# Ledger of designs, part 57: peptides against a protein of PDB entry 3OGK

Target 1, 307 residues: chain A of PDB entry 3OGK
Amino acid sequence: ATPDRLSRRFPNLRSLKLKGKPRAAMFNLIPENWGGYVTPWVTEISNNLRQLKSVHFRRMIVSDLDLDRLAKARADDLETLKLDKCSGFTTDGLLSIVTHCRKIKTLLMEESSFSEKDGKWLHELAQHNTSLEVLNFYMTEFAKISPKDLETIARNCRSLVSVKVGDFEILELVGFFKAAANLEEFCGGSLNEDIGMPEKYMNLVFPRKLCRLGLSYMGPNEMPILFPFAAQIRKLDLLYALLETEDHCTLIQKCPNLEVLETRNVIGDRGLEVLAQYCKQLKRLRIERGADEQGMEDEEGLVSQRG

## One batch from the design tools (peptide; made by RFdiffusion4, then SolubleMPNN)

Design b1_p13_4_s3 (from b1_p13_4, 8 letters changed)
Fold by OpenDDE base, seed 3:
Structure b1_p13_4_s3 (fold): chain B 307 residues (1-307), chain A 13 residues (1-13)
Amino acid sequence: as target 1 above (307 residues)
Amino acid sequence: SAREKRLEERLKE
C-alpha cells in the first residue's frame, strides 16, 4: 500500500497502523531502502488525512522532523501516538509531540530505540497535559527523566489508567502511586534486592484499582507485596520477573481472577497445571522461551506437550 | 543487583 492510495480511498481515516519489517538485531542494520521510513506517510497525514486522531507506527524509522511535522499537522486533534519498536528519533521529537499535542490521551514508545538528550519532553507533558490516559515507555532506556514529572502527570491526569515505565526504582514512585488514584495498569520499574533490608518494599501502597501488573525484577522475596490485592489481579506480566516454577505456582494460586498471563517457560508444566486449576477466567497465555532455558536447574521449569 | 544483572544477560541472549 502507498500513502497516496490510502488517502484517496479513505479520506476520513481516523486511525492508522503501519507495520515495518521484523526487527533486526540492531536498528542500524536495517537497509535504507527497506521501506520502513514514516516520512511519506507523515506527509500524507499532514496534507490529506485531516480526521486522523490515532497513529501507530510499528518497527518503523521515525525522525525528529517526522514527529515535528506530525505534531504540528494534527496538534490537539492527535489523541493517540504509538511509536512501537521504532527508531531514528531523539527526545527532541518527543518534545515536539507533547508541546503541540496537548490533548494526547495515549503516548507509547515501548521498545523504541532513540537518542536521549534530556528529560524535557516528560516535564512538558507534566506541565500542560490533563488528558493522558495511557503512558507507555516500557522497555526503553530513559536516564534523564524525573519520577516527579510522572507524579505530576498522575496528579493532573484524572483519567490516567495505564502507565508502563523503564527502570525507575519503585521506591521513587511512591508519590506517583499515591497520586494515580485511577491507575489500573502498571508495568516496569525496578525492584532492587537489598540483602540488608529484605523488607524494603513491603510497605508499598499501590493504587486501589490496580489489576494489571508487571514489576521488573520481582523475586520471591518481593512477590508478597502483591498478596493483599492478588484476588483483583486480572493481568500479570512476569516476563522480567525473577520467579521460579514454585514461585509461579504460589502467585497463580492467589490470582483466581487472572485473565492474561505473560511469562517465560520457567513456569513449566507444573505451573500450567496450577494455572488451569486456579485461574478459570484465563483468556490469554503467552509463554516465551527465555535464554534461561539452558540455565534452569529445575527440570520442572520447562513447558512440554504435557502442559 | 547480581540477580538482576543475570536476568538481563539471560533475556538479552
Scores: peptide ipSAE 0.036, ipTM 0.748, DockQ to the pose 0.196
Fold by OpenDDE base, seed 4:
Structure b1_p13_4_s3 (fold): chain B 307 residues (1-307), chain A 13 residues (1-13)
Amino acid sequence: as target 1 above (307 residues)
Amino acid sequence: SAREKRLEERLKE
């Protein structure tokens, strides 16, 4: 469909999701007039889709100018913006969004690639937004944003229920977790091993309603921090955990209410057996091939065709 | 992804 055709057919459209070409095609073969650019769509949104409150761009090229135009056109009417696996923008574009769309509820940049100029966008969001429900910049590389701004967001946004972040040191998020009283989902962070202080994470206090979780680089030494609330866990993202087969078995046994599991082949056939035995409410299982498949000599650490 | 690469590096260690 073309932008103009969409607006003519659906002038009262409230939600739009656009999918571009796969990433491999985006970097090597971008014709100037490729449908992977959001520009013509943003123009159409600005001019003709006046009731649009939700925008989802997946695998598209998005410029700062595009974001600025979108922000100004929709302003406080924009409730959801998802830049899912997008590229071409900088943090200036994000700043424009949060500056003009002060009532945004969902902001996602998961797996997007961008140029980071500063951390002003998150600071602006922290200073002015009280409506945020979902913040997701999972699997991104922000180095200039402050965990203090994240804490401020948690304090000011009482409806904040889902936060996914990059590689923040988890201890820097203690204030955030304390403030985020209604948080149900958290993914990301960074757990760092310290031989001199093996129990440095044992005193972490998570939000009481937390039930969807994915801690990056969580190993067997850190895994026990989940045990006090493992029974309330409904979703686990273990894709970036440093757990072996036996560790998976240990954790899974403690999560009888698990509904969604995302992990790597390291779970093995044994882990799948344990999962079947203890997680009777499981609805979705995602197993990705990890690079560890080439190095694991242990037959138990691989998901076979039987599993 | 950058995270996947970091994970791979840590798993090799």
Scores: peptide ipSAE 0.032, ipTM 0.736, DockQ to the pose 0.651
Fold by OpenDDE base, seed 5:
Structure b1_p13_4_s3 (fold): chain B 307 residues (1-307), chain A 13 residues (1-13)
Amino acid sequence: as target 1 above (307 residues)
Amino acid sequence: SAREKRLEERLKE
């Protein structure tokens, strides 16, 4: 498909999703003709797709100039921007988006690679946006953004229901969780073991409606923080948890309403048996091979044909 | 990914 053909066929298009080549190919390809650049599409959006409110770029090259053009062209009409596994931009591009698109509801940059210049984009978002429903920079590398800005966003955006973040220390997000009264989904953060304070996370207070959760680096010592609301959990992302087979069994037994589970092969056949026994509402199961499988001596930590 | 690398590092601890 070409941009010009799209606009001619669908001049009133409201939602656009574009997919580029797999990331592995993107890093090796400089050619303009591979279809990975969003530039021609942004040009078409700016000129001819005046009703477009939702844009999803997946595995594409996106420059700051592209983001700036898109931001200015759509302004407050842009409700959704998803930079899904994209690359080529900096935080200046993000700043342009949040500066000009003040009514954006969904902002996603999950697994995108970018150059971080500063944390101004999140600060600007915090200062001016009250419409945000979904914020997702899961599996990204931000070091210059402030958890206080995230808290401000939660306070000001009363419709905020889903937030996925990078490696914020969870304790720095206490204020965020308190402010995010309507939050249903949270993924990311960083749980860090502290030998001197083994229970440092035990008193964490989560939003009351939280039912979709993925805490990064959650181990068996931290897992009990979920137990008070485990019965209301509908989705668990355990891909980046540090749970063994037995830990999975323990947690799963406490989540009878679980609908979606994403985890590593460490769940094992035993974990799958427990899952089948206790989670009768399960709709989706994703099992990935983790790095831990290469060193696992325990056969029970592997999913076999029996599972 | 960078996150996977961090996970691998933690699993080695």
Scores: peptide ipSAE 0.046, ipTM 0.771, DockQ to the pose 0.645; fails the geometry check
Fold by OpenDDE base, seed 2:
Structure b1_p13_4_s3 (fold): chain B 307 residues (1-307), chain A 13 residues (1-13)
Amino acid sequence: as target 1 above (307 residues)
Amino acid sequence: SAREKRLEERLKE
């Protein structure tokens, strides 16, 4: 459909999701066609979709100008912006969004590629937003944002329930976790091995309502930090964990209420057996092929036709 | 971190 046709058919549209080219094509020379660019859609939103409060762009080219136009057009009426696997913008575009859309509830840029100019966008969000419910920049590379701003967001946004971040050192997020009293979901961070301090994470306190979790680079030494609340875990993302088959078995046994598991082939047939035995409420299982599994002759580390 | 680099290397393969 064209933007013009959409607005004519649905002038009172509140939610829009647009999908661009498949991921494989994103790294190729994207032809200058409007189908991959959000620009014509942003123009249409600005002019004709005056009730639009939710925008989801997936695999599209988004410029700072597009974000600025969208921000100014929708202002505090914009509740949701998802830049899902998008590219073409900088943190200046994000700054425009958070500056003009002060009542935004969901801000997502998961797996998006962008140029990072500064951390001002997160600071602005921290200083002025009290409505945020979902913040997701999972699998992104921000180096100039402050964990202190994330803590401020948690303190000010009482309805904050889901936060997914990049490679923040988990210990830098202690203040965030303390402030995020209603947080139900957390993904990302970075757990770093310290041979000299093997228990450096053992005193980490998570939000009491946390039930959806994915800690990046979590190994078997860090895994015990989950044990106190493992029974309340409903969703577990182990895609970026450093757990072997036996570690998976250990953790799964402690998560009897698990509903969603995302992991790699390292879980193996043994892990799947344990999962079936202990996780009777499991609704969704995602197993991705890990690169590290190509060389593992360990029968336990591979999911076969038996599993 | 060394762990991150190792995981990234593993995931890129």
Scores: peptide ipSAE 0.034, ipTM 0.734, DockQ to the pose 0.258

Design b1_p13_4_s4 (from b1_p13_4, 6 letters changed)
Fold by OpenDDE base, seed 4:
Structure b1_p13_4_s4 (fold): chain B 307 residues (1-307), chain A 13 residues (1-13)
Amino acid sequence: as target 1 above (307 residues)
Amino acid sequence: SKREEKLEELLKK
């Protein structure tokens, strides 16, 4: 489909999702007309799709100019922007979005690659937005953003229900969690083992409605922080957790209402048995093959073909 | 993918 054809057929379009070529193609010489650039689509949105409130770009090339044009064209009418596995922009483009689209509800840049100039975009978002419901920059590398801005967002955006972040130290997010009273989903962060302070995370207070969770680098020593609310967990992402088979069994037994589990092969056949026994509401299971498959000495630590 | 890279890094720790 071409942008011009879309607008002619659907002038009242509210939501648009565009998918580019697989990421492997993004690192190679991109032909001019392969359809991976959002530019022609942004032009069409600006000119002819005046009711568009939701935009989702997946695996596309997005420039700062594209983002700026989109931001100015849709302004406060833009409710959702998802830059899913995109590349080609900097934080200046993000700044333009949050500056002009002050009523944005969903902002996603998960797994996108970009040049980070500063943390102004998150600060601007914190200073002016009160509408945000979903913020997702999971699997990104931000070094210049402030966890304090995230806290401010939580305080000002009363409808904030889902936040996914990069490798923030979890202790830096204490204020955020306290402010995010309606938060239902959190992914990311970083739990760092400290031999000198083994219980440094035990006093973490999570939002009361939290039921979808994926903490990075959570080991068996940190896992007990979930136990007080494990019964209300509906979705659990353990892909980046540092849990062994037995740890999985321990946690799963405490999550009888689990509906979605994402983990690695380390769960093993034993973990799957425990899952079947205790999680009767399970709807989706994703098991990723880890590089650890070849290194695990424990036969039970691998999901067999029988599983 | 970034996810795969993170996973590889995690497994090296």
Scores: peptide ipSAE 0.399, ipTM 0.898, DockQ to the pose 0.389
Fold by OpenDDE base, seed 2:
Structure b1_p13_4_s4 (fold): chain B 307 residues (1-307), chain A 13 residues (1-13)
Amino acid sequence: as target 1 above (307 residues)
Amino acid sequence: SKREEKLEELLKK
């Protein structure tokens, strides 16, 4: 569909999701005529879609100018912006969004590629937003943002329920977790093994309502931090965990209310057996192929036709 | 993809 056709057919559109080029071509030079640019859509949104409150761009090219135009056009009416696997913008574009859209509830840039100029966008969000419910910059590389701004966001946004971040040291997020009283979902962070201090994470306190979790680089030494609330875990992302088959078995056994599990082949047939035995509420299972297949001397770490 | 890159990095640890 063309942007102009969309507005003619649906002048009162509240939610728009656009999908660009398939995954295989995400990093290829996209010609201007490919339709991968959001520019014509942003123009149409600005001019004709006056009730639009939710925008989701997936695999699109998004410039700072596009974001600025969108921000100014929708202002506080914009509740959701998802830049899903997008590219072409900088943190200046994000700054424009959070500056003009002060009532934004969902801000996502998961797996997007961008140029980071500074951390001002997150600071601005922290200083002025009280409406945020979902913040997701999972699988991104922000080096100039402050964990303190995340804490401020958690303190000010009482409806904050889902936060996904990059590779923040988890200990830097202690203040965030304490402030995020209604947080239900957390993904990302970084757990770093310290041979000299195996218990450095044992005092980590998670939000009481946390039930969807995906900690990056969590190993067997860190895994016990989940045990106090494992029974309330409904979704677990172990894709980027450093758990072996036996570790999976140990953790799964403690999660009887697990509904969604995402992991790698390292779970093995044994892990799947344990999963079937203890997780009767399981609705979705995703097993990704990991390079662990090459290193696992243990036959138990392979998912066969039996599992 | 970024997911693939992170997975590769994970496997190097």
Scores: peptide ipSAE 0.397, ipTM 0.896, DockQ to the pose 0.351
Fold by OpenDDE base, seed 3:
Structure b1_p13_4_s4 (fold): chain B 307 residues (1-307), chain A 13 residues (1-13)
Amino acid sequence: as target 1 above (307 residues)
Amino acid sequence: SKREEKLEELLKK
């Protein structure tokens, strides 16, 4: 569809989702005439879609100017912005969004590629937003943002229920977890093995309502930190965990209320058997292939057609 | 870390 046709047919549109390039395409392989630019859509939103409160761009090219125009056009009426695997913008564009859209509830930049100029956007969000429910910059590379701003957001946004972050050291998020009293979902962070301090994460306290979790680089030594609340876990993202087949079995057995599991092929047929036995409420299973498929010493680490 | 490097290698293949 074209932007003009959309607005004519649906002038009262509240939610818009646009998908750009195919999954296999890299950002640098997109021709200029691909039609993956959000610019014409942002123009249409600004002029003709006055009730639009939710915008989701997936695999689109988004400039700072596009974000600035969108921000000013929708202002506090914008509740949701998802830049899902987008590119072409900098943190200046994000700053414009959080500056003008002070009542935004969902802000997502998952797997987006951007130029990071500073951490001002997160600071601005922390200083002025009290409405945020979902913050997601999972699988991004922010080096200039502060964990203290995340803590401030958690303190000020009482409806904050889902936060996904990049490679923050988990110990730097202790204050965040303490403040995020209503947090139900957390993904990302970084668990760093320390041979000299094997129990460095043992005293980590998670929010009481946490039930959807995906800790990056979690190994078998860190896994026990989940055991106290494993029974309340409903979703696990183990895609970026360092768990072997037996570790999967151990953890799965402790999660009888698991509804969603995302993991790698390392779970194996054995892990799938355990999953079927102990997780009767499972609704969704995602198994990704990884390099570990060829390197596993144990044949049980492979998912077969029989499993 | 060695852990991060190993995971990256696993995910790249």
Scores: peptide ipSAE 0.244, ipTM 0.866, DockQ to the pose 0.244
Fold by OpenDDE base, seed 5:
Structure b1_p13_4_s4 (fold): chain B 307 residues (1-307), chain A 13 residues (1-13)
Amino acid sequence: as target 1 above (307 residues)
Amino acid sequence: SKREEKLEELLKK
C-alpha cells in the first residue's frame, strides 16, 4: 500500500501499523528502495490522517525530523507511538514527541537503535505527562536517563500499568516501584551478584498488582524475592534469568496461576513436567535455544521430544 | 540482534 492510497481509502483511520521487511543487517544496511522509511507516511499522517491516534512502526527507518513532524501534527491527539525495532533517530526525536504529545499513553521503542544525546526526553515526560499507561524501552541502551525521572512518571501517571526498561540496577528503581502503585508488568532491570552482600535484593518491594515479570540476570539467590507474590504471577520472562533446571522447578511450583512462560531450553524435560503438573492455566510457552545449551552437562537440562 | 547480544552477555556472567 502507498500512503496516499491509505488516506483516500481510510480518511478516518485511528490506528496505523507499518512493518518494514526483515533484514539481517537492518540497522546498518537498509536499501533506499526498501520502502522502510517512515517519511512519506508521516507526511500523509500530517496532511490527511487527522484522526490518527495510534502509530506503530516496526523495523522502519525513522529520523528526528520524522518524529518532530509527527509530534507537531498530532500533538495531544497522539495516544500511542511504537518504534518497534526502528533506527535512524536520536533522543532529540523522542524529546520532540514527549514535548508536543503530552497526553501520550503508550510510548514504545523496544529493540530500537538510536543515538543517545541526553536524558532530556525522559525528564520532559516526567515533568508534563500524567496519562502514560505503557512505557517500553526494553532491549535498548540508555545511559543518560535518570531513574528519578522514572519514579516521577510513576508518581504522576496513576494509570501506569506496564514498564519495560533496559539495564537499570534494580536497587535504583526502589523509588519507582514504591510510586508505581498500579503497575502490573515490569521487564528489564539488572540484578547483580554481590558476594559481600548476597541478600541485597531481599528487601525489594514490588508493586502489589505486579503479575507479569521479566527480571534480567536473576539467579537462584535472587529468585526468592518473587516467592511472596509468586501465586499471583501470570507471566514470567526467564529468557535472561540465570536459573538452572532445578531453579525453574522450584519457581514454577510456586506459580500455579502462570499463563505465559518464556525461557531457555535449560528448563529441561523435568521442568516441563513440573510445569504441566503445577501450571494448569498455562496458555503460552516459549522456549529459546540458548548458547548455553552446548555447555550443559546434564542431559535432562535439554528439552527433548520426550516431554 | 539485540536479543542475541543480551544473551551473549548473559553467558558471560
Scores: peptide ipSAE 0.393, ipTM 0.898, DockQ to the pose 0.386

Design b1_p13_5_s1 (from b1_p13_5, 9 letters changed)
Fold by OpenDDE base, seed 2:
Structure b1_p13_5_s1 (fold): chain B 307 residues (1-307), chain A 13 residues (1-13)
Amino acid sequence: as target 1 above (307 residues)
Amino acid sequence: RKEYRRRLRKARE
């Protein structure tokens, strides 16, 4: 498909999703003319897709110039931007988006690779946006953004329901959780084990409506912080948790309303049996090969044909 | 920890 053909056929298009490189391909190994650049599409959006309010780029090359052009072309009409596993831009491009698209509702950069210059983009978003519903920079490497800006966003955006972040220390997000009264989903953060203070997270207060959760680096010592509201959990992301098979069994038994589980092979056949016994509402199960598989010789940490 | 996450992400590709 070409951009020109798209606009001719669908001049009133409101939502566009473009997929770039194949999963098995590396960006630097693909010829320059492979079609992975968003530039020609952004040009077409600017000129001919005047009603477009939702843009999703997956595995594409996106430059700051592309983002700037898109931002200025769509301005407050842009409601959704998803840079899903994209590369080629810096935080200057993100700044342009949030500066010009002040009514954006969904902003996603999950698993994107970028050059971080500063934290101005998140600060600008915090200072001016009141429309945000979904913010997702899960599995990214931001180091210059402030958890205080995230708190400000929570206070100002009344419809904020889903937030996924990178490696913020969870204790730095206490103010955010207090402000995010309508939050239903949270993923990311960083739980840091402290041998001298094993209970340092036990006093965390989560939003009352929280039901979709994935805390990074959560171990068995931190897991009990979920127990008071485990019955209302509908989705768990345990891909980056530090739970063994037994820990999975313990947690799963406390989540009878679980609908979606994402985890690693460490759940084992035993964990799957417990899941079947206690989680009758389960709709989706994702099991990934974890980094721990390379070192695990224990059969308990593997899913067999029995499971 | 960052290395752990990197390995997990790479395994998903």
Scores: peptide ipSAE 0.324, ipTM 0.899, DockQ to the pose 0.458
Fold by OpenDDE base, seed 5:
Structure b1_p13_5_s1 (fold): chain B 307 residues (1-307), chain A 13 residues (1-13)
Amino acid sequence: as target 1 above (307 residues)
Amino acid sequence: RKEYRRRLRKARE
């Protein structure tokens, strides 16, 4: 469909989701003239879709100018912006969004590729937003944003329920977790081994309502930090955990209310057996091929037709 | 383990 046709057909559209090319066309490999740019859509939104409050771009090219135009056009009426696996923008574009869309509830840029200029966008969000419910920059590479701004967001946004971040050191998020009293979902961070202090994470205090979790680089030494509330866990993302088959079995046995599991092939047939035995409420299972399958030989770390 | 984390991070990108 074309932007103009959409607006003519549905002038009162509230939500728009646009999907670009599939994974095979990586961000830098997308042809310039294939139609994967959001520009014509942003123009149409600005001019003709004046009731639009939710925008989801998936695998599209998004420039700072596009974001600036969208931000100014929708302003406080924009409640949801999802830049899902998008590319072409910088943090200046994000700054424009949070500056002009002061009542945004959902901001997502998961797996997006961008140029990072500074951390001003997160600071601006922290200083002015009280409406945020979902913040997601999972699997992104921010290096110039401050954990303190994330803490401020948690303190000011009482309805904040889901936060997914990049590679923040988890210990830098202690203040964030304390402030995020209503947080139900957290993904990302970075658990880093410390030979001199193997239990440096054992005193982490998680939000009391936390039930959807995915800690990056969590190994068997860190896994016990979940045990006190493992029975509360409904969704577990282990895609980027450093757990072997036996570790999976140990954790799964402690999560009888697990509904969604995402993990790698390392779970193995044994892990699947344990999952079937202990997780009777499981609704969704995602098993991906991991890097461990290429470099780490584990007889139990393979899912076969038996599982 | 550190090398594995590096690989996982790269795979995420």
Scores: peptide ipSAE 0.283, ipTM 0.883, DockQ to the pose 0.221
Fold by OpenDDE base, seed 3:
Structure b1_p13_5_s1 (fold): chain B 307 residues (1-307), chain A 13 residues (1-13)
Amino acid sequence: as target 1 above (307 residues)
Amino acid sequence: RKEYRRRLRKARE
């Protein structure tokens, strides 16, 4: 319940996960002074949790000072840092983490909000890290980072298995995919429709081991790029794909080894039937309910109580 | 939900 109690009871703690703001905070209904700051925990980590190698903050307020303190306190002993839906920091804080924690294996800031000052943090990571296994800045909005640095990371980090990114043009990641020989999971990017060149993505070459995938804005015209390796796909994130019910059916039929599916209610009862028919190894299904604006739902794009 | 709506809007622009 409190930082000091935790350290007294578990002085040799190696992994810590803290959850802060409830989901309602996403609607700005909770003031910032509610107590969701990581500062007291970072202080406790620095002073008393000297074996801690994994830190996961979810929906917490994290400052650059907090990150700097954490980075310096744990240094190369820090293997995992997850800033999950956090806020309050800038890219300077990230820079401190990657500068001091050179053996970090997992770095996540998925859905975090931050002030972007520059792309130095990713560059520093590319220049000095060879241990990275998981990099995740999914659903973030970086504009100052370079896909070249991502490629460098892939080249230098031979254990890199999962990468989730923001809105990189997927064609800018060709070099990254070529370098990321052991990559198993990729999410994000941006597929952009080009009326003048509808086949511009058809020659994309994905890593051989890729089996968990979520391409943002993938429509029916781009979907065929998955067909050559659809049989090896085990996880699909279609939350931000531009697929209708029929498109879902088409893709699902080609993924007999699918274990995890995340999608919207546009899959419909029909899509669920197809899923049950063809995906016998399915372990987890997430269906987001949300009103799709403007024609994202076809006549069958509704999951009923029967499904 | 907020991010979902944002991305859906962006995808349709």
Scores: peptide ipSAE 0.265, ipTM 0.864, DockQ to the pose 0.128; fails the geometry check
Fold by OpenDDE base, seed 1:
Structure b1_p13_5_s1 (fold): chain B 307 residues (1-307), chain A 13 residues (1-13)
Amino acid sequence: as target 1 above (307 residues)
Amino acid sequence: RKEYRRRLRKARE
């Protein structure tokens, strides 16, 4: 499909999702002629797709200029922007989006690669947005954004239900969790083990409606923080957890209402057996090969055809 | 830990 054909055929388009060609080394090997630039599409949006409120770019090259043009063209009519595993932009582009699109409900840049200049974009979002429902910069490398801005967003956006973040220290998000009264989903953060203070995270208070969770670097020592509400958990993202097979079994047994599980093959056949035994409401299971396969000392940490 | 996440992400690609 071409941009011009799209606008001619669907001038009243509300939602657009563009996918670049999948590649094993997408961020490292981006050919100039792979057709993954959003520029011609943004031009078409600006000129001819005036009812567009949702934009999803997946594996595309997106420049700051593209984001600026999109932001100004759609302004407060833009409700959803997903930069899904995109590259080519900086935080200046994000700043433009949040500056001009003050009624945005969904902002996603999960697994995107970008140049970080400052944390102004999140601050601007915190200062002016009250509409946000979904914020997702999961598996990104922001270092200059403030947890305080995230707290402000939670306070001001009463419909905020899903937040996925990078590697914020979880203890820095205490204020955020307190403010995010309607939060149902949280992924990311960083749990940092402290041998000298094993109870470091035991006093964390999570939002009462939290049922979809993926805490990064959660190990067996931190896992007990979930036990008080484990029966409430519907979705677990354990892709970046530091759980072994036995840890998976322990946690799964405590989550009888689990509907979605994403994990690595470290769950093993034994973990899958436990899952089948205790999680009768399971709808989706995603098992990925992890980098820890080579480091697994126990033979139980592999999924075979038996599982 | 960041390196671990990087490796896992790379493995998913």
Scores: peptide ipSAE 0.325, ipTM 0.899, DockQ to the pose 0.508

